# Peptides against a protein of PDB entry 6FRK, part 59

Target 1, 411 residues: chain A of PDB entry 6FRK
Amino acid sequence: NEEVLNAMLKEVCTALLEADVNIKLVKQLRENVKSAIDLEEMASGLNKRKMIQHAVFKELVKLVDPGVKAWTPTKGKQNVIMFVGLQGSGKTTTCSKLAYYYQRKGWKTCLICADTFRAGAFDQLKQNATKARIPFYGSYTEMDPVIIASEGVEKFKNENFEIIIVDTSGRHKQEDSLFEEMLQVANAIQPDNIVYVMDASIGQACEAQAKAFKDKVDVASVIVTKLDGHAKGGGALSAVAATKSPIIFIGTGEHIDDFEPFKTQPFISKLLGMGDIEGLIDKVNELKLDDNEALIEKLKHGQFTLRDMYEQFQNIMKMGPFSQILGMIPGFGTDFMSKGNEQESMARLKKLMTIMDSMNDQELDSTDGAKVFSKQPGRIQRVARGSGVSTRDVQELLTQYTKFAQMVKKM

## One batch from the design tools (peptide; made by RFdiffusion4, then SolubleMPNN)

Design b1_p12_3_s4 (from b1_p12_3, 5 letters changed)
Fold by OpenDDE base, seed 4:
Structure b1_p12_3_s4 (fold): chain B 411 residues (1-411), chain A 12 residues (1-12)
Amino acid sequence: as target 1 above (411 residues)
Amino acid sequence: SEFELFENILKA
């Protein structure tokens, strides 16, 4: 039993290291999982794999929880949010995404470009802000970021802005001059929140980078970017561990809408390759789709019908631009997010729904829909004729459903 | 992952 546990933990540890989880955190997790697993319960014939997966999941959730409540803006107050991070972290883009997020929620939001070091920083911010219809401040002539930040914050406070986001200079390297500048800006504007923006794609460097920022400035929140790429997000754990600050948002693409509140459970599920069902569910819940709770409960109980799959497809179609949903789906490469592929992907979903529209309630509501069709192959031919598709298309749908139902049963 | 399924659904 201990050998089996050690073998499974070795595989999990390898997968976590391949997911850019810091080696120290992986070691700690391994020890914590070993301590949390009752070897006697594992001996009693319980699903050892599920127990280990649950223990790993639980310990990963703890690694993402810094034990401190995330800062939240106060409605009707002037909330100053200072962004810090290296150049290329997605900081400037993330400022715009956060501003847009709050603006869409009915907050009076603005952007300040206190990046005086990067040529064209203000033009980039201005372009992004203008596209999003977000008020902005900056200078083409003032070189002191403290002056720009102070003047911009004062201006927007006087105009009763509720969310005042300050983008600071990034550097390509951690330099003392950068940290001095950040500290001077922070001291001048007295931010209510300091957000560290980290690129998830830097892998094992996440710990050292996050620590260097936390050691110099009072980072209170983390935003992780580029989670749409090859980064499996393991660097996020390193950021939390180093900063002792919660992840508040994640960047999931290049579009201004490719930005979401951080959710622990969905994120860990993705990290483990369990799928972002909860993240999908959460985006669906943000759409106030009433039927989601019932679907979630069925999924938790390992029940999954063709109707449940149909409802999920309806939910996906209601979520808007299909690229945003597809980008949440692990292994839909960046190529799948092209505008051409969105229409094709929606057409495919519509085709699948049209096939299911030709199914009867017995077929749709069966907990073993594939078996209903396998026992009576004439159903496949009926559905195919009813939906104007081939029997192969129906069989492909049933194969997909079977894979889904098997996955839900393994959850 | 349910998402691998959706991928398989959408790649099929």
Scores: peptide ipSAE 0.006, ipTM 0.420, DockQ to the pose 0.075; fails the geometry check
Fold by OpenDDE base, seed 5:
Structure b1_p12_3_s4 (fold): chain B 411 residues (1-411), chain A 12 residues (1-12)
Amino acid sequence: as target 1 above (411 residues)
Amino acid sequence: SEFELFENILKA
């Protein structure tokens, strides 16, 4: 049992390391998961894989939660948000995305370019702001970022702006001069929130970089950028651990709309390549499927009947638009969400249920329903006639059930 | 996993 646990944990740890999760966090997670799993319960025939997955998921949730409530802007007040981060982190683009996000929510939002170091920083911000119809401030002649930030913040406070976003200089290297400049800007404008912007692609460097920023300025929020497609999200855990600050948003592409509020469950599920397992579990639990506890207990004992499969199909049908469920399942990317496939999938489930409606209690409640039908082939013909389907359709259902029952026995 | 089960139902 301990060897099996250690093997499964090794696979999970490898996947987390491949996702650029910090080696120290992976070690701590492994120890926490080992302490949370009762080996005696695992010996009793409980689904070892599900227990490990749940324990891993729970520990990853704890790693993403700094235990600090995310800062939120106050409506009708002037909220100053200062952005900090390295050059190439997507900081300037993220300023525009955040400004646009609040503008679309009916906030009076503006942008300030206090990046005097990068040639064309103000032009880039101006172009992004103009496309989004966001008011902006900056200078082509003023070289002191403190002056630009102070004048811009004062201007937009006097004009009753509610969200005042200040972009700062980023450098390729951690330089003391950059951190001194950021501290001077922060002291001058007295921001309500300091946002650290981190590129997910920097991997194992995330911890050291995030710590360097937190040690110089009071970082209160994290935004993770470049979480599109193959981007490794593991650096986000390192940023939370180092800053002790919540992830508030993620950038999921280059478009101004490729920006969303951070959600813990979907993020961890994506990080594990497990889809939205918890969102599925939570949605299954929210459905108060009292029948699900009884099913979980049967599944723990490696028992799965045709009735249990029928109840699962009913549960899936109750969960609403199957496209939302599919989008939560790993490997069912957006391309599988053609509207045609959802209706066809629901029609297939309904057909399978209609076949099972023609089964008797002995067939439905058998721990080996396929064997009941194999021993008495006349049952297949009865069910086929009762449901208006071919004997082949009933055999296909029994084949599907057998695959499920075998998977449950291996759980 | 239950997910592999659903993937197999939906690919079938």
Scores: peptide ipSAE 0.006, ipTM 0.406, DockQ to the pose 0.079; fails the geometry check
Fold by OpenDDE base, seed 2:
Structure b1_p12_3_s4 (fold): chain B 411 residues (1-411), chain A 12 residues (1-12)
Amino acid sequence: as target 1 above (411 residues)
Amino acid sequence: SEFELFENILKA
């Protein structure tokens, strides 16, 4: 039993390391999971895999929870939000995304460019702000970021802005001069929140980077960017661990709308490759589909039939733009969000549904649909003929179903 | 990953 636990934990640890989770956190998680799992309960024939997965999930949730409530802006007040982070972290883009997010929520929002180090920083911010119709402040001539930040904050306070976002200079590396400048700006403007922006793609460097910022400035919030790329997001755990600050938002692309509030459960599900099952469940629940509770209960019990898969595909098709649903399924990268891939994905789902339309109730309602077909291969040929597909296509569907059902059993 | 599974389901 301990050997099985150790083997499974090794696989999980490997997957977490491949997801850019810091090795120290992975070790700690392994120890915490080992301590949380009663080996005696594992001996009782309980689904050892499910127990380990649940324990891993629970410990990952703890790793993204700093135990500190996220700062939230106060409506009708002047909230100064200072952004800090390395150059290339997506900081400037994220300032615009956050400003746009609050503006869309009816907050009087503005942007200040206190990046005097990077040539064209103000032009970039101005372009982004103008596109989003966000008021902005900056200078082409003033080189002191403290002056720009102070004047901009004062201006927008006097104009009764509610959200005042200050973008600061980045550097290519952690430099003392950057941190001194950030401190000077922070001291001058007295921000209500300091947001550290981190690029998820830096992998194992996330901890050291996040720590360096936290050691110099009072980082109170984290935003993780570039989660649309190959970054599996494990660096976010490192950022939380180092900063002791909550992740408040994530950047999920280059568009100004590719920005969402951080949700712990979906993120951990993503990190584990479990999908945003909870977000799918939530979105399925938002659709007020009467069958959702029954489906959720079946999923919770690890029961998944071909009919349940069919109903899920119907629900997915009903949820509107498949791209939005696929975007909720972690690692359906930006490429899957292309209109071409949406149509292709919808066509694939429709093909799978058409195959299932040729199945009988015994096949559809079997708790092990694949076994029904494996025991009686003539069913595959019948379904293939009925749906106008190859026996291979039916076998592929059954393989997909088996994989899905195994996933559901692991939930 | 279970994600690779969904990806494989949708890439298949």
Scores: peptide ipSAE 0.000, ipTM 0.379, DockQ to the pose 0.027; fails the geometry check
Fold by OpenDDE base, seed 1:
Structure b1_p12_3_s4 (fold): chain B 411 residues (1-411), chain A 12 residues (1-12)
Amino acid sequence: as target 1 above (411 residues)
Amino acid sequence: SEFELFENILKA
């Protein structure tokens, strides 16, 4: 039993390290999982794997929970949100995404560019803001970020803006001058929330970066950027651990809509390659596709057929940033993203759909499609011949279906 | 299991 536990924990630890989870957190998780597993319950014939999985999931949820309630803006009040982070973190883009998010929710939102260090910072913010129809403030001539931030905050307070976002200067490195500037800005504008923006792609550097910011400024919230299907979300755990601040949003791409509220369970599920069915359902609902109500209702009842999967693939093919949507499907995210562009991902979905086109209604409409095929292996051979694929391709599809259907049953 | 998916993704 202990050997099996140690072997599985080794695989988990390797996977988490490969997902850019900090080595200290991985070690802590391993010890916490070992301590949380009742070896006596494992001896009783319970699915050891399920227990370990549950323990790992539970400990990852704890690692992303700082035990601090996230700040939320108050409706009808002036909420000043100051953004801090290194250059290249996606801070400026994230300011626009957050402003747009609140604007879509019916908040009166505005943007202030207090980045005087980067040439064209104000032009970039102005372009993003104008495209999103968000009011903005900045200067082409004022070089003091404190003056710009103060004037902008005062202006938008006087105009009764509810969400006032201040983008500050980034630097290429952690420099004392950057932190002094951030402190001066923070002291002048008295923000209700300080948001640290972190790039997930920096991997193992996330802890040191996040700690350096927290040690200098009162970071109260974290936003993790570049959580596209290639981004290893493990850096997010390091940011939470270092800042002791909640992740409030994640940036999932380059588009202004590639921004979502942070959800712990879906994030950990995605980090573990389990997929994000809830986020997929939410995204499918946002598209208001008429055919989705029946699918959503089935998913809520834990029912999922090969036909339902086929319909989901059709819906996914109708959706934009295809890579991000695939990254939400269990078993499709990483392997589809790592090996190809959006066109290759669509070609793979079309291949899977072509395999399903060779299935009969009994196979497609079964609530346990994999069991239908496992009971009668001749079905796999028929479908393989009908679709011009290998029996392995059909088995891979059935494996993907089974994984998805298992997740749906847990929702 | 969810974890089998993770393992298979990592082995792929």
Scores: peptide ipSAE 0.000, ipTM 0.276, DockQ to the pose 0.020; fails the geometry check

Design b1_p12_4_s2 (from b1_p12_4, 7 letters changed)
Fold by OpenDDE base, seed 3:
Structure b1_p12_4_s2 (fold): chain B 411 residues (1-411), chain A 12 residues (1-12)
Amino acid sequence: as target 1 above (411 residues)
Amino acid sequence: DSLEELLKKVLL
């Protein structure tokens, strides 16, 4: 029994190392999991694999919790948020995403570009801010980031902004000059929160990078970017361990909406390839799909129409990149997150919706839609002609609908 | 069916 446990723990440790989890954290996790598993309970015929998976999940959840409450902005106050991180971490894009997130929640939000090092930094920030209708400050002539940050913070404080986001310079490497500039800016503007932005794709370098920032500046929050890539996000555990600071948000793509509040359990579920059901539920709830209550009520009654399926496809289309949604589903491997499969999946949904656009209200609102079509095959031919598809494509849609309606009846 | 599992998860 102990040999089998040690073999299974070796496989889990290998998979965590391949997911960019730091070797020290993996060793500590192995010890904690081994101590948490009762070998006597493992002998009683319980599924050893499920027990180990649950113990691993529980210990990973503890590794993502720094034991520190995340900073939250105060409504009606002036909250200064300073961003720090290397060039290419997604810092500037993340500033715009965070500004847009707070703006959509009814906060008076603004952006300051204190990146004087990167050519076109201010133009990039201005472009992103203008697209999102976010007020911005910066200079084309001032080269001191301390002056720009101080003037911008003062301006937006005087204009009663509630969220004041300051983007700082990033370097390609950890350089003393970067940390000195960051300290000078932080001392001048006195931020309420310092956010470290980390690229998840840097793998085993996450710990050393996060530690170098925490050793020089008072990092209070972490944002992890590029979790849409091949990186499983194990570097996020290293960032929390090194900074002792909570992850507050994650960046899941290039779009301004590819940004979500960090949730511990969904993130660990995704890291383990268990999928993120909770993050799907939260993203659906954030979309203010007012029709969800009416749908949930119909589903509780075992009613599911072709219209209800159409509305669900519209909801999926509104959730953003389909690759992110698929990556939240257990059993969809990383291969389904390739940009090619996203466009194909969205094209498939759009094709199904186009077929349903050629249906009438009697067909769409029938609780037995497939039987309406089976009783009158001429309806299939009408819908096929109206949507420019084969009768087979309509039959495939009705077969899918029938499977869903049977599933809803079993709920 | 990948779409069946997807919708089962969006509906749960």
Scores: peptide ipSAE 0.010, ipTM 0.461, DockQ to the pose 0.091
Fold by OpenDDE base, seed 5:
Structure b1_p12_4_s2 (fold): chain B 411 residues (1-411), chain A 12 residues (1-12)
Amino acid sequence: as target 1 above (411 residues)
Amino acid sequence: DSLEELLKKVLL
């Protein structure tokens, strides 16, 4: 029993290290999981593996929870939000994403560019803000970020803005002069919230960077960027641990709408390479879909057909807010969603279903539907003609199916 | 049960 536990914990620890989780946090998690598992309950014939997973998941949830309630803006007040972070963290883009998020919710939102160090910082912010119709402030001539930030905050307070976002200089290196500048800006504008923006792709450096910012300025919130890429997001745990601050949002792509409120369960599930399995379970259970047991039994056997995918798409369409559900399906990650709003994603799903409506039962019920099409390319042309789409659209569907079916086979 | 078993194979 202890050998099995140790083997399973070794695999989990390896996966977490490969997900850029800090080695100290992985060690602590391993100890906490070992202490939380009753070995006697494991002996009683309960699924040892379920207990370990539940324990691992519960400890990861605790690592993401700093035990501090996230700051939220107050309606009818002037809320000053200062952004801090390294150059290349996606800070400036994230300022625009957050401003757009609040604007879409009916907040009177504005942007201030207090980045005087980077050439073209104000032009970049102005371009993003203008595209999103967000009011902005900055200077082409003022070099003191304290003056720009103070004047911009005062201007927008006097104009009764509710959300005032201040972008600061990001430097390439941890320079003491950067941290002093950030502290001077923070002291001058007295922000209601300081947001640390972290790039998920920096891996094991996340702890040291997050700590360096927290040691100099009162970071109260974290935003993690570049979670659409190869970054598994394990550095986010390091940022929470170092800053003692909640993750409030994540950046999931390059578009201004590739930005969502942080959700613990989906994030931990994705970190573990499982997608949002828990949120998928919860939503699948909420739907009381009678066919869930049969699907689930097929998934256990590593069987996944184009028909099973079609049925999942029907289920997703029944579940409503589509953006939340696709991000939950393993292999239907942010790349599928990154190019459009919820309506465009629903239109894409309907297009995929229309392609599958032109497939025959042999194609739909094959345990390797992609191989059926690859062996007989004339099938692709038939389906493309039947659905009024290109052969490329059918190939893209089959590629998505193959990715999903490969994931199910690894399950 | 089954998605937990799926979780099993991805975590283990």
Scores: peptide ipSAE 0.000, ipTM 0.342, DockQ to the pose 0.020; fails the geometry check
Fold by OpenDDE base, seed 1:
Structure b1_p12_4_s2 (fold): chain B 411 residues (1-411), chain A 12 residues (1-12)
Amino acid sequence: as target 1 above (411 residues)
Amino acid sequence: DSLEELLKKVLL
């Protein structure tokens, strides 16, 4: 039993290291999982794999929880949010995404560009802010970021803004002069929250970067960027461990809407390749799709038809950035994202829908659509001819449907 | 919670 546990933990540790989880955290997790698994309970015939998966999941949830409540803005107050992070972390883009998020929630939001180091920083912020209709402040002539930040914060406080976001200079490397400038800005504007922006794609470098920022600046919140499905997200665990600060949001792409509140359970599920079901629930709820309740009741009863799958594909196509939505669907994430860009993923769903458009109501509305086709193979050939695809493409669709219908029956 | 369990049902 201990040898089997050690072998399975070795596979999990390898997968977490491949997911850019820091080696120190992987070692700690392995020890914590070993201490949490009662070897006597593993003898009772329980599915050892499920127990280890549950223990790993529980310990990963603890690694993402710093034990500190996330700062939240107060309605009707002036909330000053200072952004810090390296150049290329997505900091400036994330300032605009956060401003847009709060604006859409009915907050009076503005942006300040206190990046005097990067040529065109103010033009980039101005362009993003103007597109989103967010008020902004900055200078083309003032070179002191402290002056710009102070004047901008004072201006927007006097205009009764509720969310005042200050973007600061990012550099290519950690330099003492960057941290001194950040401290001078923080001392001048007295921010209610300091947000560290981290790029998840830097992998094992996340710990050293996050630690260097926390050791110099009072980071209270973390935002992780570039979680577009290529970044396995393990660097986020390193950021929390180093900063002892909660992740408040994640950036999932380049679009201004590719930004969501951080949720621990979905993030860990995605990190483990289990999909992000909660993020997909939130997106489906945000879309206010009227047909959700009827689908919900069918699924409670373990009923899932090819029509129900077709309706889900239509809904997915309405949800926007397609790669992200597919990456949220368990069993689609790895196999669909590895095969192409967002456009190719969208073309693949359209192809699947075109195959289903050649099915009849008996095939679409059957509670066991795959069995209808298996009993009468001539149906596969009819559908293949009707949709202009191979019989293999129809069989792949039916295999995918069968996987979904089996998971629905297990829930 | 109920919708989470259900989208776990739909999407899993």
Scores: peptide ipSAE 0.000, ipTM 0.346, DockQ to the pose 0.028; fails the geometry check
Fold by OpenDDE base, seed 2:
Structure b1_p12_4_s2 (fold): chain B 411 residues (1-411), chain A 12 residues (1-12)
Amino acid sequence: as target 1 above (411 residues)
Amino acid sequence: DSLEELLKKVLL
């Protein structure tokens, strides 16, 4: 039993390291999971794999929870939010995304560019802010970020802005001068929240970076960027552990709308390659399609047909940024996401839908569609011929359906 | 809340 546990924990630890989870956190998780798993309960014939997966998930949830409630802006008050982070972390883009998020929620939001170090920082912020119709402040002549931040905060306070976002200078490396400048700005403007922006793609460097910021400035919130790339997001665990601060938002792409509130459960599910069913359901609910309630009820009852999958693909095709949504579907592995632009992802869905268009109602409406095909292999050949695809393509679809349906049956 | 409970059930 201990050898089996150790082997499975080794696989999980390897997968977490490949997901950019810090080696110390992976070691701690392994020890915590070992302590949480009663080896005597594993002897009783419980599904050892499920028990380990659950224990791993529970410990990952704890690693993302700093035990501190996230700061939230107060409506009708002046909330000053200072952004800190390295250059290339996506900090400036994230300031615009957060400003746009609050503006869309009906907050009187503005942006201040206190980045005097980077040539064209103010022009970039001005371009982003103007496109989003967000009021902005900055200077082409003032070189002191403290003066710009102070004047901008005062201006927007006097104009009764509710959300005042201050973008600061980033550096390419951790430099003492950067931290001194950030501390001077923070002391001058007295921010209600300091947001550290971290690039998830820096992998194992996330801990050291997040720690260096927390040791110098009072980071109270974390935003993780570039979670649409090859970064599996394991660096986010390192940021929470180092900063002891909650992740409040994630950046999921290059567009101003590629920004969402952080949710622990979906994030850990995605990190483990389980998919983000919650975020899929939330996005489905946001579409306000009348069929959403019926789908959610079917999902709650663990019923999932090939027709239900087809309808989900139709809904996904309506939802826009398609790459993000496929990664939320269980059994659509990262390989579905990593290979291709949005057009290739759409072409893959259309191919899957075309395969399902060649299925009959008995096949589509079966609560065990994969078993219908496994019992009568001639159906696979019929569907393959009808849709102009290989029998392998039909089997791959049925394998994806089976993974999804098994996940729904566990719901 | 209900969906978080559902996910908790999937993960349990």
Scores: peptide ipSAE 0.000, ipTM 0.310, DockQ to the pose 0.021

